Peptides against a protein of PDB entry 3QIS. Designs and how they scored, part 289

Target 1, 334 residues: chain A of PDB entry 3QIS
Amino acid sequence: PSLELSRREFVFENVKFRQLQKEKFQISNNGQVPCHFSFIPKLNDSQYCKPWLRAEPFEGYLEPNETVDISLDVYVSKDSVTILNSGEDKIEDILVLHLDRGKDYFLTISGNYLPSCFGTSLEALCRMKRPIREVPVTKLIDLEEDSFLEKEKSLLQMVPLDEGASERPLQVPKEIWLLVDHLFKYACHQEDLFQTPGMQEELQQIIDCLDTSIPETIPGSNHSVAEALLIFLEALPEPVICYELYQRCLDSAYDPRICRQVISQLPRCHRNVFRYLMAFLRELLKFSEYNSVNANMIATLFTSLLLRPPPNLMARQTPSDRQRAIQFLLGFLL

## One batch from the design tools (peptide; made by RFdiffusion4, then SolubleMPNN)

Design b2_p26_5_s3 (from b2_p26_5, 10 letters changed)
Fold by OpenDDE base, seed 1:
Order: C-alpha cells, then sequence, then structure tokens
Structure b2_p26_5_s3 (fold): chain B 334 residues (1-334), chain A 26 residues (1-26)
C-alpha cells in the first residue's frame, strides 16, 4: 500500500490558551489495494501526539483512489497550559502516519505559544506587576523557581524572607483582583450569576485582555467575566487550597476553628487569595434576591476549583469526601 | 499580623468598591 499526502509540514502561529486552531490536509490511496492508516506513537512515546494536539480521524480505511481529509487540531487546555507557559514544552511535534503492511509518513508540527496568566502559579502572579505578555520568558522561569522556593520555605516554617529584597509581592494576583473588582462592581445584581455560561468569544477576549493589559474594565458580559474567574481557578497548577492540605480540610469540615487553622497554614499568596475570594463570595450572597446565588450553590461550584483532590486521590473521591469538601467551604460563606 | 494585614486590605478594597458601585447605581 502507498499514500499521497497533500501536505507534511504544519505551522501553528500564536497558539493561545483555550483557542482551537485547525490545519487540514488530504491523504489519498494512490495504490491498487485497500489500505488501513493510523497515527502511531514514536518508539519511546505512549501517545501518537502531545496532549495539545489531535488528529481527526486518527485512523481509517482507504479504498484504491479514495481520499480523506484529516484535521490537525491544536488546543491548549488546563492540562497543557502550565508546561507551555514555563517553556518546558513547546508547539513542536512529529506525527507518524503508519500504513498497515506499508511505510511510515512523517508530519512536522511547529509553531509558537503565547504565555497566559491562566495556568501560572499564584506565587509567580503575585510577583508579576505587569501583564504576562510584557514579561520575558526567561524572567517567567525565574519567577516560577523563586515562587517554588518561597512555597517550600513557607511549608517548612523556615525564617521569613529577608525584608530587604526588591519589590514586595502583590497581596493577590492582579488578574484575580481585576476579575473580582469587576464582578463586585457590576455583577452583584446579575440574575443567574455563575449559573449562566459565558460566550466563548468573550472568554477569549477576557483571557487576552488579562494576558496583555491592566484594563480599567474587563470586556464582555458579567456571565463571561464570572466564568473567566472559574476558568482561572481551574487552570491553576496548584489549587488555591494546596494539595498538601486537602485531607485536613475534609477532616476539619465540621469544626470551623480547625478549618481556620488549616487555612492559616497555606502559603501567603494562597491564603490571601482564599480569604479575598471568600470575602467576595460573602458579598455576592448579600444580593441573593437579585443574583439567585446561594451558599450551597457557591460552595458546590467553588469546591471543585479551590479544594481539588490530589492527582493520586482523584479517582478515589467518595460522595462523602465531596460533601465534606463542600461543608468546609460553607464554613467560610455563612 | 499578616492575617490582620490581608483582612484590612480586603475591607479597604471592598469599601472602595461599595462606593464605586453606589456611584454607578445613582
Amino acid sequence: as target 1 above (334 residues)
Amino acid sequence: SEDEEIDRWVEEQFARLREERKEEEE
């Protein structure tokens, strides 16, 4: 069997978080026999492509002189955004299109990724006074390394960082501040807040706005701004409540004094963000007659974002564990 | 304390935002 490919080189320029890009090509059976094609892993890989790439279809049959269109889809989810922001991964891959009893055909994927504040650590963002797109990639790496070292020192109860080092960190990330500032000012009376989904185009505009500027106002509907806050919290590499404290939050869920003691053990940036968000959500609850927001709805929604199970426990989360996690947050909303 | 500092900062931010919200409603 043999194939003809219309294209073998693909370039994905200016790849952004949650923005789907597509490139298409054709494969044709120029042989005299039916052939089965499939994308296959390279010798040392478990998957035929990186997590941000997909081929559709990834396998199929072609009769003699048959042609099929294949879509190469690039999509940076929450699962790929952090490693692309740090430059640990890049928009580069090689796909192997295999024919059963035939040859391998190599496809080259290349491009560039544009860093996002989404998927960046709270510690790095607290040190980042300018939009992420204004920060050199080298400095982003340094900020992540410094942030890791500060988190580790905080967890080890080591001596506070010497007050003499340069710029004081922000109390909270400016991106969270901008989202909460907007929602506090404009969305307290918004009917069905956090219940109605945002518009995908508006979400992309909000992400681009937060990545490139410090706006006076966030673009889009209150629903899109509210969903952007949820997406931001979901995309954090470490949840607002660090994985190390997850079990202690569940164990303390019915003791408000122990719950507060658990939160006091968070790294400064995480603790500040948690307190700031809880205070904001308590403000929204004062307007429940207008925005249809109640404590149970908010606790249920934000629990999955703020109090994520560690990756090793995610598959073992019981309904009881979920209820305890909700109860933990309820103790800060009531 | 650091906890008193953040709680004060949050209250200052929300005091500002309550005034700004009132000005947008008038």
Scores: peptide ipSAE 0.634, ipTM 0.956, DockQ to the pose 0.759
Fold by OpenDDE base, seed 4:
Structure b2_p26_5_s3 (fold): chain B 334 residues (1-334), chain A 26 residues (1-26)
Amino acid sequence: as target 1 above (334 residues)
Amino acid sequence: SEDEEIDRWVEEQFARLREERKEEEE
């Protein structure tokens, strides 16, 4: 069997978080026999492509003289955003299009990724005084390394060494501040806040706004801004309540005094964000007559974002654990 | 305390925002 490919080199310029890009090519069976094609893993790979890449279709059957269009889809989800922000991964791959009983065809994928504040650590964002798109990639790496070290020091209750000539961290990430500032000002009377989905186009504009400071004001509806906050919290590599404290939050869920003591053990940036968000959510709850927001809804929604089980416990989360996690958060909303 | 510092900062932010919200409702 043999195939003709219309293209073998693909370039994905300016790849962004949650922005789908597509490149298409055609494969044709120019042979005299039917063939089955599939994308196959390279030697030592478990998957035929990186997590941010997909071929559609990734396999198929072609009769003689049959032709099929294949879409190469690049999509950076929460699962790939952190490693692309750090430059640990890049928009580069090689796909192997295999013919059953035939030869391999190699496709080259290349491009560039534009960093996002989404999927960046709270510690790094607290140190980042300007939009992430203005920060050189080398400096992003340094900020992540420094942020990791400061998190570890905070967890170890190490006395803050003299904050050397490093600029004082922000109280909270400016991106969270912008989202909360907008929602506090404009969304307190918004009917069905956090219940109505945002628009995908507006979400993209909000993400781009937070990443670039363009436009100067957050665009889109209150629903889109509210959903952008949820997406931001979901995309955090470490949740607002650090994984190390997850079990202690569950164990303390019915003792408000112990709950506060657990939160006091968070790294400063995480603790600040938690307190800021809880104060904001308590403000929204004052307007429940207008925005239809209640403590149980908010606790249920935000618990999955703020108090995520560690990856090793995700498969073991019980309904009881979920209820304790909700109860923990309720103790800060009521 | 650090906790008293963040709580004050949050209160200051929200005081500002309550004023800005009133100015937009007028």
Scores: peptide ipSAE 0.634, ipTM 0.956, DockQ to the pose 0.808
Fold by OpenDDE base, seed 2:
Structure b2_p26_5_s3 (fold): chain B 334 residues (1-334), chain A 26 residues (1-26)
Amino acid sequence: as target 1 above (334 residues)
Amino acid sequence: SEDEEIDRWVEEQFARLREERKEEEE
């Protein structure tokens, strides 16, 4: 069997978080026998492609002189955004299109990724006074390394951060500040806030706006701005409540005094973001007659975002653990 | 304390935002 491929080199320029890109090519059976094709893993890989790439269809049959269109889909989710922001991964891959009893055909994937504040650590964002697209990639790497070292120092109760380091971090990331400022001004009276989904086009505009500028006003509906805050919290590499404190939050969930002591052990940026968000959510709850927001709804929604189980425990989360996590957050909303 | 600093900062931010919200409702 043999195949003819219309293209073997694919370039995905300016790949962004949550923006789907598609490149298509044709495969044709130029042989005289039916053939089965499949994308196969390379010798050392578990998957035929990187997590941000997909082929559709990834396998199939071709009769003699049959042609099939294959779509190569590039999509950066929350699962790939952090490693692409750091430059640990890149928009580069090699696909192996295998023909049963035939040859292997190699496809080259290349391109560039545009960094996002989504999927960047709270520690790095607190140091980032300019939009992420204005920050040199070399400085992004340094900010991530420095963020890790500060997190470790804070958790170990080691020497107070030298107050003399010339660049004081922000109290909270400017991206969270912009989202909360907008929602506080315009969304307190918004009916069904956090219950109505945003528009996908508006979400992309909000993400691009936060990555490239410090706007006076965020574009889009209050629902889109509210959903952008949820997406931001979901995309954090480390949740607002660090994984190391997850179990202690569950164990303290019915003691408000111990809950406050657990939060006091968060790194400064995480603690500040937590307190800022809780204060904002308590403000929204004052307008419950207008926005239909109640403490149980908010606690249920934000618990999954702020208090994520560590990856090693994610498959073992019980309904009891989820209820304790909700109860922990309720103690800050009431 | 660091906790008193962040609480004051949050209160100052929200005091500003409450005034800005009133100016938009007028």
Scores: peptide ipSAE 0.635, ipTM 0.956, DockQ to the pose 0.839
Fold by OpenDDE base, seed 3:
Structure b2_p26_5_s3 (fold): chain B 334 residues (1-334), chain A 26 residues (1-26)
Amino acid sequence: as target 1 above (334 residues)
Amino acid sequence: SEDEEIDRWVEEQFARLREERKEEEE
């Protein structure tokens, strides 16, 4: 069996977080026998492609002289955004299109990724006074490395933060500040806030706006701005409550004094963001008559974002653990 | 303390935002 491929090289320019790109090609059975095709993993890979790439269809049968269109879909989700932002991964892959009893056909995927403040660490963002798209990629790597090292030093309580040499970090990421400022000004009276989904186009505009500028006003509806805050928190590589404190939050969930002591042990940027968000949410709850937002709804929604189980425990999260996590957050909302 | 600093900063931000919200509602 043999295939003819209309194209073997694909370039995805200016790939962005949550923006789907598609490239299509045709495969034709130029043989005289039916053939089965499949995308197969490379040697040592578990998947036929990187997490941000998909082939559709990824397998199929072709009769003699049959042609099928294959879509190569590039989509950077929360699962790939961090590694692409850091440059640990790139918009480069090789797909192996296997023909049963035939040969392999190699497809080259290339392109460039545009960094996002979504999926960037709170530590790096606190050091980032300019939009991420204005920051050289080399400096983003340095900011992530420095941020990791400072987080470790802070957690180890060993070295006083050498306050002297670097520009004073922001109290909170400017992106969170912009989102909260907008919601605080314009969304306190918004009916069904955090209950109504945003518009996907508006979400993309908000993301692009935060990545490229420091706007006076965030574009889009209050629902889209609210969802953008949720997406931001969801996309964080380390949740606002660091994974290291997850179990202690659950264990303290019914003791408000211990809960506060657990939060005080967060890295400065995480602690600041947590306290800032809790203060914002408490302000929002004053308008519950207008926005239909209550403490239980907010606690339920934000707990999954702020207090995520460590990846190794995620599959083991019990209903009791979820309830403790919600109770922990409720102690800061009430 | 660092905690008192952030609490003060948050209150200052929200005091500003309450005034700005009031100006947008007028």
Scores: peptide ipSAE 0.630, ipTM 0.955, DockQ to the pose 0.842

Design b2_p26_5_s4 (from b2_p26_5, 13 letters changed)
Fold by OpenDDE base, seed 2:
Structure b2_p26_5_s4 (fold): chain B 334 residues (1-334), chain A 26 residues (1-26)
Amino acid sequence: as target 1 above (334 residues)
Amino acid sequence: SEEEEIDKWVEEKFAKLKEERKKEEE
């Protein structure tokens, strides 16, 4: 069996978070026998491609002189955004198109990724006084490493945060402030806030706006701005309530004094973001007659975002654990 | 409240950053 490929090299320029890109090519059976094709893992790989890439179809059957179109889809989700922001991973891969009883055909995937404030740590964002696209990639790596070290020092309570450091971090990330300040000013009376989905085009504009600028006004509807805040919180590599405190939050869920003590042990940026969000949400609840928002709905929605189980415990989360997590947040909303 | 202090601090910082950027564009 033999195949002819219309293209073997693919370049995905300016790949962005949540923006689908597609490149297509054709494969043709130029042999005299029917053939089965499949994308196969390389030696020592579990998957035929990286998590941000897919082929459609990934397998198929071709009669002699038959042709099929294959789509290579690049999509950076919350699962790949952090490692691409840090440069730990890149828009580079090699696909192996295997022909049964035939040859292997190699496809080269390349491109560039544009960093996003989405999927960046709260600690790193608090150090970024400029939009992420204005920050050199080398400096992003340094900021992530420094952020990890500061988080560890803060959790260990070993070193008082030297209030005298010449470059004081922001109290909260500018991106969170922009989103919340917009919602506070314009969305408190918005009917069905956090219940109505945003527009996908507006969400992309909001993400691009936050990555590239410090706007006076965020573009899009209040629903799109609200959903952008949810996407931001979901994409955080470390949730607003750090994984290390997850179990303590559940254990304290019925004691409001212990709940406040647990929050006080968060890293400064995480603690500030938590308090800022809770203040906003309490204010939003005063307008429940206009926005149809209630404490149980908000607690349920934000619990999944702010108080995530550690990755190793996700599969073991009980309904009781979810109820305790909701009860923990309710103690800050009421 | 501590929340109101955070809000005011962030607003003040952002007002300055916006004003600096506006001067760089002029």
Scores: peptide ipSAE 0.035, ipTM 0.632, DockQ to the pose 0.073
Fold by OpenDDE base, seed 5:
Structure b2_p26_5_s4 (fold): chain B 334 residues (1-334), chain A 26 residues (1-26)
Amino acid sequence: as target 1 above (334 residues)
Amino acid sequence: SEEEEIDKWVEEKFAKLKEERKKEEE
């Protein structure tokens, strides 16, 4: 069997969080026999591609002189955004297009990723006084490392933030402040807030706006700004309630005093963000007659975002655990 | 306390937001 490929080198320029890019190529059976093609893992890989890449179709049959279009889709989800922001992973891969009883054809994937405030830690974002796209990549790495060390120090209650650090961190990320500020100003009377999805184009504009600027106003509908806040919280590498406190939140869910004590043990930036969000949501609930938002809806929605089970426990979450997690948040909304 | 400082900061932010919003509605 033999294939002709229209292209073997693919460049994905300016890859962004949640922005789908597609490159297409053709494969043609220039042989005399039917062939089966498949993308196969490299020797040490479990998958034929990195998590942010897919081929469609990834396998198939070609008759002699048949041609098929293959789409290479690059999409950075919440699962890949953090490792791309840190530069731990890159927009580089090699695909192996295998022919049954034939040759391997190598495809080179390359490109550049544009960092996002989405998928960046709260600790790092609190240190970023400028948009993430204005921060040198080297400084992003340093901020992530420093953020991890500060989280550990904060959890250990060991060292007060060295007041001598020339740049006092923000109390909350500017991105969260901007989103919440906008929603508070313009969305309190928005019917079906957090219930109606945003527009994908507007979501991309909001993400790009927050990554590149400190706007006076966030672009897009109130629904898109509201969904952008949800996406931001979902994309956090560490949820607003740190994984270390997850079980304690569930155990305390029916004791409001213990719930507050658990929150007080969060890292400073996480604690600030949690309190800021809860204060916003309590204010939003005062407009329930206009926005159709109620405490049970909000608690149910935000529980999955703020109080995520640790990855190792995700598959073991019981309906009781979910109800306790909701009850934990309800104690801050009521 | 650090807690009271945060709560005060949040309250000041929301107070400012409420004042800005009132000025936009006038």
Scores: peptide ipSAE 0.066, ipTM 0.708, DockQ to the pose 0.776
Fold by OpenDDE base, seed 3:
Structure b2_p26_5_s4 (fold): chain B 334 residues (1-334), chain A 26 residues (1-26)
Amino acid sequence: as target 1 above (334 residues)
Amino acid sequence: SEEEEIDKWVEEKFAKLKEERKKEEE
């Protein structure tokens, strides 16, 4: 069996978080026998492609002289955004198109990723005074590494971080401030806030706006700004409540004094973001007659974002754990 | 409150950052 491929090299320029790109090519059975094709993992890979890439179809049959279109879809989700922002991963892959009892055909995927404030750590963002697209990629790596080391030091050392001559980090990321300040100013009276989805085009505009500028106003509807906040919180590599405190939050869920003590142990930026979000949400709840927002809905929604189980425990989350997590957050909303 | 101090501090920092940016664009 043999295949003819219309293209073997694919370039995905300016790949962005949550922006789908598609490249198509044709495969033709130029042989005299039916063939089965499949994308197969490389040696030592578990998957035929990286998490941000998909082939559609990824397998199929071709009769002699049959042609099929294959779409290569590049989509950076929350699952790939962090590793692409840090430069740990890149828009580069090799696909192996295997022909049963035939040859392997190699496809080269290349391109460039444009970093996003979405999927970047709170610590790194607190050190970014400029939009992430204005920050050199090399400096992004350094900021993430330094942020990790400072987080560990702040957790291990009850000692005040030395007032070294490093520019004082922001108390909260500018992106969080912009999102929350917008919602606070303009969305408190918004009917069905956090209940109505945003527009995908507006979400992309908000992401691009936050990645490239410090706007006076965030573009889009209040629903899109609200959803952008949820997406931001979901995309955080480390949730606002750090994974290490997850169990302590559950254990303290019915003691508001212990809950406050647990929050006080968060890294400064995480603690500030948590308090800022809780302040905003408490204010939003005062307008429940207008926005239809209630404490149980907000607690349920934000608990999944702010108080995520550690990856190793994710598969083991019980309904009781979820209820405790919600109760923990309710103690800050009521 | 600590929240009001955070908000004021953030607002002051953003005002400064916007002024610095305007000076770099001039």
Scores: peptide ipSAE 0.029, ipTM 0.639, DockQ to the pose 0.065
Fold by OpenDDE base, seed 4:
Structure b2_p26_5_s4 (fold): chain B 334 residues (1-334), chain A 26 residues (1-26)
Amino acid sequence: as target 1 above (334 residues)
Amino acid sequence: SEEEEIDKWVEEKFAKLKEERKKEEE
């Protein structure tokens, strides 16, 4: 069997978080026999492509002289955004298109990724005084490394970090501030806030706005801004409540005093973001007659975002653990 | 600067939160 490919090199320019890009090519059976094609893993890989890439179709049959269109889809989700932001991974891959009893055809995928504040650590974002798109990628790496080292120091040393670090980190990420301040100003009376989904185009504009500071004001509906906040919290590599405190939050869920003590042990940035979000959500709950938001709904929604189980425990989360996690947050909302 | 406004706004919010907490501890 043999194939003719219309193209073998693909370039995905300016790949962004949650923005789908597509490149298409044709494969034709130029042989005299039917063939089955499939994208196959390389020798050391478990998957035929990186998590941010897919082929559609990824397999199929071609009769002699048959042609099929294949779409190569690039989509950066929460699962790939952090490693792409850090430059640990890149928009580069090699696809192996295999023919049964035939040869392999190699496709080269290349491109560039534009960093996002989505999927960046709270610590790094607290150090970013400017939009992430204005920050050199090399400096993003340094900011993540420095932020990790400060987090570790802050966990080990109950000593207040000496005020002598030349650049004081922000108390909260500017992106969180912008989202929450917008919602506080404009969305407190929004009916069905956090219950109605945003528009995908508006979400992309909001993400781009936070990443670039263009436009100066967050675009889109209150629903889109609210969903952008949820997406931001979901995309965090380390949740607002650090994984190290997860079990202690569950264990303390019915003791408000212990809950407050556990939160006090969070790294400064995480603690600030948590308190800031809880303050906002408590304010939002005062407008429940207008926005149809209640404490149980909010606690249920935000628990999965703020109080995530550590990756090693994620598969073991019980309904009881989820209920404790909800109760933990309820103690800050009521 | 936008930073100073953010920090000030956060400080005001945190000051209010600290006052609310002091009232909850009294």
Scores: peptide ipSAE 0.030, ipTM 0.635, DockQ to the pose 0.060

